# Ledger of designs, part 135: peptides against a protein of PDB entry 5OOQ

Target 1, 227 residues: chain A of PDB entry 5OOQ
Amino acid sequence: YREDVRQVVTHPANALSFLQPGRLVEISVNGKDNYGWGAVVDFAKRINKRNPSAVYTDHESYIVNVVVNTMYIDSPVNLLKPFNPTLPEGIRPAEEGEKSICAVIPITLDSIKSIGNLRLYMPKDIRASGQKETVGKSLREVNRRFPDGIPVLDPVKNMKIEDEDFLKLMKKIDVLNTKLSSNPLTNSMRLEELYGKYSRKHDLHEDMKQLKRKISESQAVIQLDDL

## One batch from the design tools (peptide; made by RFdiffusion4, then SolubleMPNN)

Design b2_p22_2_s2 (from b2_p22_2 with E2L K9L E15R D21E V22L)
Fold by OpenDDE base, seed 1:
Structure b2_p22_2_s2 (fold): chain B 227 residues (1-227), chain A 22 residues (1-22)
Amino acid sequence: as target 1 above (227 residues)
Amino acid sequence: ELLPVYELLEDGSERVAFYIEL
């Protein structure tokens, strides 16, 4: 269900009006390269000069240029071509322990994991010396202020997506989330009933609490993966 | 230098949520 929501949110009809310069977006390229939160520079309709008759899917029909501050330092950033989402080999985010730099990368809408409700100040000339780094510093500060994650735009309240099927989807997710929130408690109570006598007899109260937590957390995680 | 960070509100307007010092 989360992917279904993402598909609707990142569709051009919904997303483009929220991709102003400086808009924060969470970036995942090819489902594997997670750059974290970046900032939108601009966007344009995708044009293939080599094949003008090329037809792209809705989510691939636009190119969004974004500033990221998580580019691996040894990535061949000089090979990046504006408005070409086919990234050169070696372009990747820094891994743990690696140094990162700021870069502007072209991505498709399909590479947007989420759209934030925050927008940074975006310099008019991002290619000027030091401008990308300024945005990078801003990104770091925002991430510092939101250790639990940058707030995401509400598809209904903020984006005003009023499609009936989408609203039904959101309701289903809400119902499922409610069930998931209650299930750990129910399972915890059941476990207490099952092991309470044993726990009292053997003074295993703390062990039981820990086990209950682990079981509840594991079940909740499994159920959340189905969303 | 103080740079604004804007928050989008439910009514579609923006406000400065906070400033970043660089």
Scores: peptide ipSAE 0.728, ipTM 0.965, DockQ to the pose 0.850
Fold by OpenDDE base, seed 3:
Structure b2_p22_2_s2 (fold): chain B 227 residues (1-227), chain A 22 residues (1-22)
Amino acid sequence: as target 1 above (227 residues)
Amino acid sequence: ELLPVYELLEDGSERVAFYIEL
C-alpha cells in the first residue's frame, strides 16, 4: 500500500508542481541506494537525443536534479552527466563510517520515496564554488531539527489529490493501520484505473507546457522585430 | 547568513518555518 501511494504521489501529474527549487525529497536510487533527504535543483522532461522516439514510463519521463549530502567521497562524481539518470558505476551513498560529500545527481521520479513539506533556499547557481556545500549544511541542519524525520507532504491536504479512487485507497490504508481487514488485491486493480486518469492529466500538463513555450518563443520574436 | 526554510501550508501558501544560520 505504501508503494501504491508512492506511485500516485510521484506521478508527474501530481509531483511536478511540488518540485520547486529547494523542495526536500527523500531519495532512493534503484531501490538500493538511499541518499536520504535531498533538495531539488530543477527538473526537465527526459529527452533522448539519440532516440527521440524513445518512450519512457510516466515515472521515468522526467529528470530531477537534486543536491544530496550523502554521496560517498570516493564516488566518481566527475562522471555524472547532467540530465542523465543512468548513474555511473561507483556512484553511491556513503555507508556507515565512510565520509560523504555534497553532489548534484540526476534522478527520475521513480527514485523519490517521499516529498517533504519543506523547501530550502536554493542558490541560483548551484554549480558555483561552495554552493552545494551550503545546501549540504542546510540539509544537515534540517535533519538535526527533525530527528523523527522531515515532515512529508500530505497527498490530500497539501497535494490536493482528490481522485475518488485514491481517497478510497487512503481510507483503506487508514483502516489497515487500525484493523487488518483489507484485501491487497483489490487495490492493485484500482491503481490501473488511477494511472489511466493521471496519464490524461499529465497529457494536459504537457500540452500546457508546450503552449507556454510557444508563447515565450512568439514573444521573443516580437522583441527582435522591435530592435 | 540566515537562510529561510519554507513550509507549504494546506491552503497552498508558503511561510517561513524557520531560519538556518550558516
Scores: peptide ipSAE 0.727, ipTM 0.966, DockQ to the pose 0.674
Fold by OpenDDE base, seed 5:
Structure b2_p22_2_s2 (fold): chain B 227 residues (1-227), chain A 22 residues (1-22)
Amino acid sequence: as target 1 above (227 residues)
Amino acid sequence: ELLPVYELLEDGSERVAFYIEL
């Protein structure tokens, strides 16, 4: 159910109107690289200049530029191409014990795990010296203030999603959450079953994402060989 | 320097939720 909610929330028809500069978003690239909460710089429709006939899914049809403060310090950030969501090899979040830096990365809507209810002040020129670091400091402070997690936008109350099937989905989730809260043991088993089912779907989805990534990487390598 | 953090309300308006001191 969480993935179903995410698919609806991150659909362009719903998400784009909430991706103002400074909007906090939780980022997971290819389901593997978790950058945590970042801040939106801007977004644009994805255009493939080399293959204008390229058809993207709805969730891959836009590129969102985001500031993250969790980039591994030795990542080849200089190889990042604006509006290219296919990240170079070595671009990854810092692991525990590693140093991190601030970076602007291009992601697709499919890499957004959640959209926050908060929006930071976003400098007009994020590429100016020190501006990314300022946003990075702001991100750290927000995370400090919300140790239990940054508040997520309510899909119904905030985003005004009125789709009947979605509303039914949300009601089911609420009922499940209420039942889980009332019976911890049944909730843990059902959560494990749900997480197991979701993990399998997530694994399949991640496998598909990994396959898409490999295909994209192979295409990128082919494009590099054509250069 | 004080930087505002904005919160989105149910009516679609924004308010300053708090300030960050950097």
Scores: peptide ipSAE 0.721, ipTM 0.964, DockQ to the pose 0.905
Fold by OpenDDE base, seed 4:
Structure b2_p22_2_s2 (fold): chain B 227 residues (1-227), chain A 22 residues (1-22)
Amino acid sequence: as target 1 above (227 residues)
Amino acid sequence: ELLPVYELLEDGSERVAFYIEL
């Protein structure tokens, strides 16, 4: 159901009016390369100069240029071409422990996981020296302020998607989310996780008490030998 | 430098949600 919602939200008829410069979007390229939240630079209709008669799917028919701050530092970013969504080999997000840099990458609408309700100030010339890094710093600050995630646009209230089938889908998702939140199994797993943390803390506390007792007993024996 | 971050409201208008200092 989440994928069905994503398909509707990221359709050109719905998404394009919310892709202003600076709009925050969550990016996943080819379903595997998660760049996290980036900021929209601009977008354009996809044109194939070699084959003008090429037909793209709706979700592949537009190219969105986005600033990300999670690009792996050794990625061949110099090979990136504006408005070319076919990324060179080696272009990937930084993994844990790797250094990252800011980059502008061209993506399709299909690579948008979610659209945020926040928009950054976007410099007029993102290619100017230091401008990508400024956006990158802004992205880091926003992520710091929203540790639980950046707020996502409401498809109905914000995006004004009023399709009856879509509204039915959203209602089903709400019911399922309510059931999942009220499900004793999810509560039991949280309770088990809490209990596991509590058990580990209790075990550590008991170990510390036993260690203190052994130290006290050893000190008492030393004091008896000095008498 | 203070940079604004804008929030989209239900009526389609935007407001400054907060400022970022760089």
Scores: peptide ipSAE 0.726, ipTM 0.965, DockQ to the pose 0.708

Design b2_p22_2_s3 (from b2_p22_2, 6 letters changed)
Fold by OpenDDE base, seed 3:
Structure b2_p22_2_s3 (fold): chain B 227 residues (1-227), chain A 22 residues (1-22)
Amino acid sequence: as target 1 above (227 residues)
Amino acid sequence: ELLPVYELNADGSETVAFYIEL
């Protein structure tokens, strides 16, 4: 059920509006590499320059650049390619007893475990010398202030996910957490329907963006003709 | 330098939750 909620929360239709610069996100890459809480730098739609016709899943269709302060010190960070979420071999978080450094890594939405309700001040140029370390210090301070964990955005109250099926899912989870039995199979079917709805919403959002771009391009052409 | 940390409220507004001194 937690994974089901995560899938809904991290869907582009829901997540992107909360991935402002500085937004805290909990990061787990490939379900194995836990970087802990990082801070969003920016995000962009994933484009394959080699194969423009490549179709990605919704959760892999965007790349989010995040600052982490838990990168293993001997990781080959120089091999990191901007906007390439396929991380080079050896890129991993520091284990217990290992030293860590700050790094900017590109991840997919699928690598977001949770979205925090806190947002850091994000420097304008994170690539400038010392800036990622400043963010790293901020991350450490936030973690220090929240020893029980950084507050997570409420999907309903904060993210305004008001889909009836999702609300029913959340209610079922609450019931389960209170040790009242509910049938898991019913939740799986509803999740598929929910994803179908979100996929449609995402498509509409992208269509609107494309339309706005076309309008802007047309206006720019008109202005050039008037010059 | 004091850096703000913002909190997202239920009404969609952001407020400064606290400041970090670096």
Scores: peptide ipSAE 0.717, ipTM 0.964, DockQ to the pose 0.676
Fold by OpenDDE base, seed 2:
Structure b2_p22_2_s3 (fold): chain B 227 residues (1-227), chain A 22 residues (1-22)
Amino acid sequence: as target 1 above (227 residues)
Amino acid sequence: ELLPVYELNADGSETVAFYIEL
């Protein structure tokens, strides 16, 4: 059930509006490399310049750049390519006893384990000298203040996911957590239907973003004409 | 320098949860 919730929460239709600069996200790459909590720099739709016809799953269709403070110090961070989620060999979090550094890594939505309710102040130029380390210090302080874990966004109260099937899922999880019912939600078909609905919402979100861009561009042109 | 950490509220507004001193 946790994975089902994660799939819904990290779907572009739901997640993108909460991935503002500084948003805390819990990161797990390829299900094995746990970087812990990082901070969002930005995100963009995934574009394959070599294969423009490449089709990605919804959860792989966007790249999120995140600052982590748990990168192994000897990782080849210089080989990281912006907006390329295929990480070079050797890119990994520091293990116990190893030294870590701050790095910006590109990840997919599928690598987000959780979205936090907190957002850091994000420097305007994260690539400037010392800025990543500033974010890293902030991350350490936040982790210190929340020893039991950083608060996670509530999918219903914060993210306003009001889909009936999702609400039913959440209710079932709540019932299970209270040990009132032990029946697992086995209906994979309902999950597929949910994803279908979210896919449509995603299309609307992109349309709105494009519209906002066009409006901004038109306003800029008007301002130029007034000058 | 004091840096704000923002919390998202149920109404969609953000408020400063606390400040970090770096």
Scores: peptide ipSAE 0.717, ipTM 0.964, DockQ to the pose 0.683
Fold by OpenDDE base, seed 5:
Structure b2_p22_2_s3 (fold): chain B 227 residues (1-227), chain A 22 residues (1-22)
Amino acid sequence: as target 1 above (227 residues)
Amino acid sequence: ELLPVYELNADGSETVAFYIEL
């Protein structure tokens, strides 16, 4: 269900009007490279100058430039090409214990995991000396203020998505979340026991949230099969 | 320097949620 929600939310018809400069977005490139929350610089329609006849999916048809503060320090950031979402080899987020730097990376809509309800002040010229670092500091402060996660835009209340099937999906998710919240203790304690030794409290909370979502999704699929 | 962080409301308006001191 989460992926279904993500597909709808990140579709150009829904997402683009909320990708103003400074908008916070959670970034996962190719489903493997998690950069965490970044800030939108701008976006543009994807144009392939070498192959003008190239057809992209809706979610790959736009390039979003985002500031991240989690780029591995030794990544070849100088090889980044403007408006090219195919990142050079070696461009990756810093792992635990590695140093990170701020960078502007081009991503597709498909690389957006979630859209936040918060928007940073974005400098007019992000390429100017020190500006990326300023945004990076702001990102760190926001993350500090929201240890349980940055608030995500409500697809219905904020984004005004009124599709009937989507609304039904959201209702199902809400019901499942309520059920999971009613039996939180046993699964949460077990997860905490399993991951508490390896993860920071914040990481555990996110893992628990993800696990609860997976459980909810599995239950919803079962319920749909029973209907 | 104080930088605003904006929050999007349900009515489509934006308000300053808080300020960041950098």
Scores: peptide ipSAE 0.712, ipTM 0.962, DockQ to the pose 0.802
Fold by OpenDDE base, seed 4:
Structure b2_p22_2_s3 (fold): chain B 227 residues (1-227), chain A 22 residues (1-22)
Amino acid sequence: as target 1 above (227 residues)
Amino acid sequence: ELLPVYELNADGSETVAFYIEL
């Protein structure tokens, strides 16, 4: 059930509007590499330059660049490519006793375990010398302040996910936390139905994003004419 | 330097939760 909630929360139709620069997200890559909490730099729709016709799942269709402070020091971070979520071999979080460094890694929405209700101040140029480390220090401080974990966005109150099936899912989870009585298989089937609904919402979101970009571009042109 | 950390509220507003000193 937690995975079902995660799938809904991290769907582009729901997640993208909360991935502002500095937004804290909990990162787990391939279900194996836990980087802990990182901070969003930016995101973009995934484009395959080699195969423009490539179709990705909804959760793999966007790339989120995030600052993490848990990268293993000997990881080949120089091989990281912005907006390429296929991480080079050897890119991994530091284990206990290992030294870590700050890095910007590209991840998919599927690698987001949770979205925090906190947003850091994000430098305008994260690639500038020392900026990643500044964010890293901020992450450490936040983690220090929240030893029990960084607060997670409320899917209903904060994210305004008001889908009836989702609300029913949440209620079932609450009941299951008290009594493991409901069949997990039944919930998975309902999740597929939810995905169909969210897919349509995603299309609207993309349309809105494109519209906003066009507006921004038009405004930029106007500003250039005023200079 | 004091850097703000923002919290998203239920009403959609964002407020400074606390400051980090670096």
Scores: peptide ipSAE 0.714, ipTM 0.963, DockQ to the pose 0.685

Design b2_p22_2_s4 (from b2_p22_2, 7 letters changed)
Fold by OpenDDE base, seed 4:
Structure b2_p22_2_s4 (fold): chain B 227 residues (1-227), chain A 22 residues (1-22)
Amino acid sequence: as target 1 above (227 residues)
Amino acid sequence: ELLPVYRLLEDGSEEIEFYIEL
């Protein structure tokens, strides 16, 4: 169901009006390369000059240029071609323990996992020296402020998607999420955590009670020796 | 320099959520 929502949200008819410069988007290229949250620079309709008759799917018919701050430092970023979403071999996000750099990458709408309800200030010339790094710093700060995740645009309230089938889908997902949140297993795990905390408090209380008894017994023995 | 971060509201307007200091 989440993929169905993603397909509707990232369709050109819905997504393009929310891809202003600076709009945060969560990026996953080819379903394998997760760049995390990036910022939109611009977008354009995909044009194949070599094959003008090329027909693209709706989700591949536009190119979105985005700033990411998670590009692997040794990736061949110099081989990136503007408005070419076919990324060169070796272009990938940094893995854990690897250093990352800022880069502008061209992606399709199909590579957008989610559209954020936040928009950064986007420099007028992102290709100027130091501008990508400025956006990268902004991205780091946003991620720092939202440790539980950047807020996502509401498809209904924000994006005004009013399709009846989509609304039914959203309602179904909401019901499922409510059931998951009210799942006895989740509640039992929380209860176990609470019981664990109570057990620790009880153990501490018993330890203090035992210590107090030992102190009292020792004082009683001292008083007997003074008698 | 203070850079604004904008949030989109339900009425289609934007408000400043916070500022980033660089």
Scores: peptide ipSAE 0.723, ipTM 0.965, DockQ to the pose 0.707
Fold by OpenDDE base, seed 5:
Structure b2_p22_2_s4 (fold): chain B 227 residues (1-227), chain A 22 residues (1-22)
Amino acid sequence: as target 1 above (227 residues)
Amino acid sequence: ELLPVYRLLEDGSEEIEFYIEL
């Protein structure tokens, strides 16, 4: 269910209006490189200069530049190419015991795990000397102030996602969370069982496929109306 | 230097949640 929510939240139709400079986002690249919370610099539509006919998925169709403070110090950051979300080999977050530095990395929407309900002050010129480090200090302070985690945007209250199927999904998640919170000892096994039972009983996969289709269709209609 | 951190409200406005001292 979390991945389903993530797919809806990070879709361009929903996410882009909340990716203002300084917006906090939780970053996971290729499902393995976790950079933690970073701050949005800007975003742009992905353009392939070598293959202008290249078709990207919705979640890969935009590049988001983000400041992270968890880049491994010996990462080849000089090889980072602007507007290229395919990161060079060796670009990775610092592991435990390793030193980290601040860096601006280009990511796709698919690399956003969550969108935070906090926005930092973002310097006008992030490439100027010391500016990335200032953002890095701010990120550390925010993390310090929220030891239980940075608050996430509410998809309904904040993002105004009003899709009926999505609302049903959110209600189901709320019910599951309530059941889990009531029994701490069985929470992990019961979560897996409840997820398994709900996944089996409700073809949520099909519902999500339909939701993705409806979102894509709605975007196509909006693009057609703008033409 | 004091830098603001903003929270988005349900009405779409932003408020200052807190300041960061650098």
Scores: peptide ipSAE 0.720, ipTM 0.963, DockQ to the pose 0.764
Fold by OpenDDE base, seed 2:
Structure b2_p22_2_s4 (fold): chain B 227 residues (1-227), chain A 22 residues (1-22)
Amino acid sequence: as target 1 above (227 residues)
Amino acid sequence: ELLPVYRLLEDGSEEIEFYIEL
């Protein structure tokens, strides 16, 4: 059930509007590399320059750049390529007893375990010297203030996911958290139906983003003509 | 320098949850 919720929450139709700069996200890469809570720098639609016809799943169709403060110090961070979610070998979180550093890593939506209900101040130029470390300090402070865990966005109240099947899922989870009785197979079928609905919403989101860009570009041109 | 940390409210607005002193 938790995975089902995660799939819905991290779907582009739901997640992207909450991935503002500074948004806290809990990161797990390939289900093995847990970086803990990081902060969103930005995101972009995944484009394969080598294979423009590449089709990605919804959860792999966007790349999110995140600042983490748990990168193993000896990781080859210089090999990191912006907007390439295929991380070089050796890029991993620090294990117990190892030193960590701050790094910006590109991840897919599928690598988001949860979206936090907190947003840090994100420096305008995260690549500038010391800026990642500033975010790292902020992350440490947030973790210190929330020893029981960073608050997660409420999928319904905050994210406004109001799909009936999702609401039923959430209710079932609430009940199961009190009583484990619901059939997993029924939930899987409902999840597929939910994905169909979210796919449509995703398309609308992209259309809106494109429209906003066009408007911004048009306004910029008008301002140039007035100069 | 005081850096704000924002919390998202149900109405879609953000409030400052706390400040971080760096």
Scores: peptide ipSAE 0.728, ipTM 0.966, DockQ to the pose 0.657
Fold by OpenDDE base, seed 1:
Structure b2_p22_2_s4 (fold): chain B 227 residues (1-227), chain A 22 residues (1-22)
Amino acid sequence: as target 1 above (227 residues)
Amino acid sequence: ELLPVYRLLEDGSEEIEFYIEL
């Protein structure tokens, strides 16, 4: 169900009004290249100069230029073309242990995993020397301040998506989340807590903490599979 | 230099969430 929500949120009719310069977006290109959180520079309707009659899907019909700070240092960034979402070979995020640099990449709406409820200051000329790095520093600071994740725009409260089918979807997700929170795993923790009242207090607290983590992890995995 | 980071509110207005020092 998370993918269904993403499809609605990233549709041009909903997303474009929230893609102001500096808007944080979480980026995944082609479902494999995760750049993390980036900042919107600008966007434009996709135009194919070679084939003006080309018809794109809604999620591919716009190009969003974003600053990322996770580009692999040896990526051929000089081959990037503004508003061309077909990225050159070798353009990828840095892996663990690799160095990264700041870059502006063109992406489609389909490459947006989430839209953040934060907007950075965006320099007027991002191509000027040092400006991308300034945005990169800002991105690092935001990530530091939100270790559990950058807050995401609420599709209903912030984005004002009022589609009846979407609201039904959101309600269904809420019900599933409630069921998962009430899952026997939570009950097993209560049982262990109850059993722990009969065992030595100190060992039980650590075991309960570990069990709570395992239950939380298991619930998170189940939520990922069910949503 | 202090750069503001903005949060969007439910009423459509923005507030400064915090400042970044660069």
Scores: peptide ipSAE 0.722, ipTM 0.964, DockQ to the pose 0.779

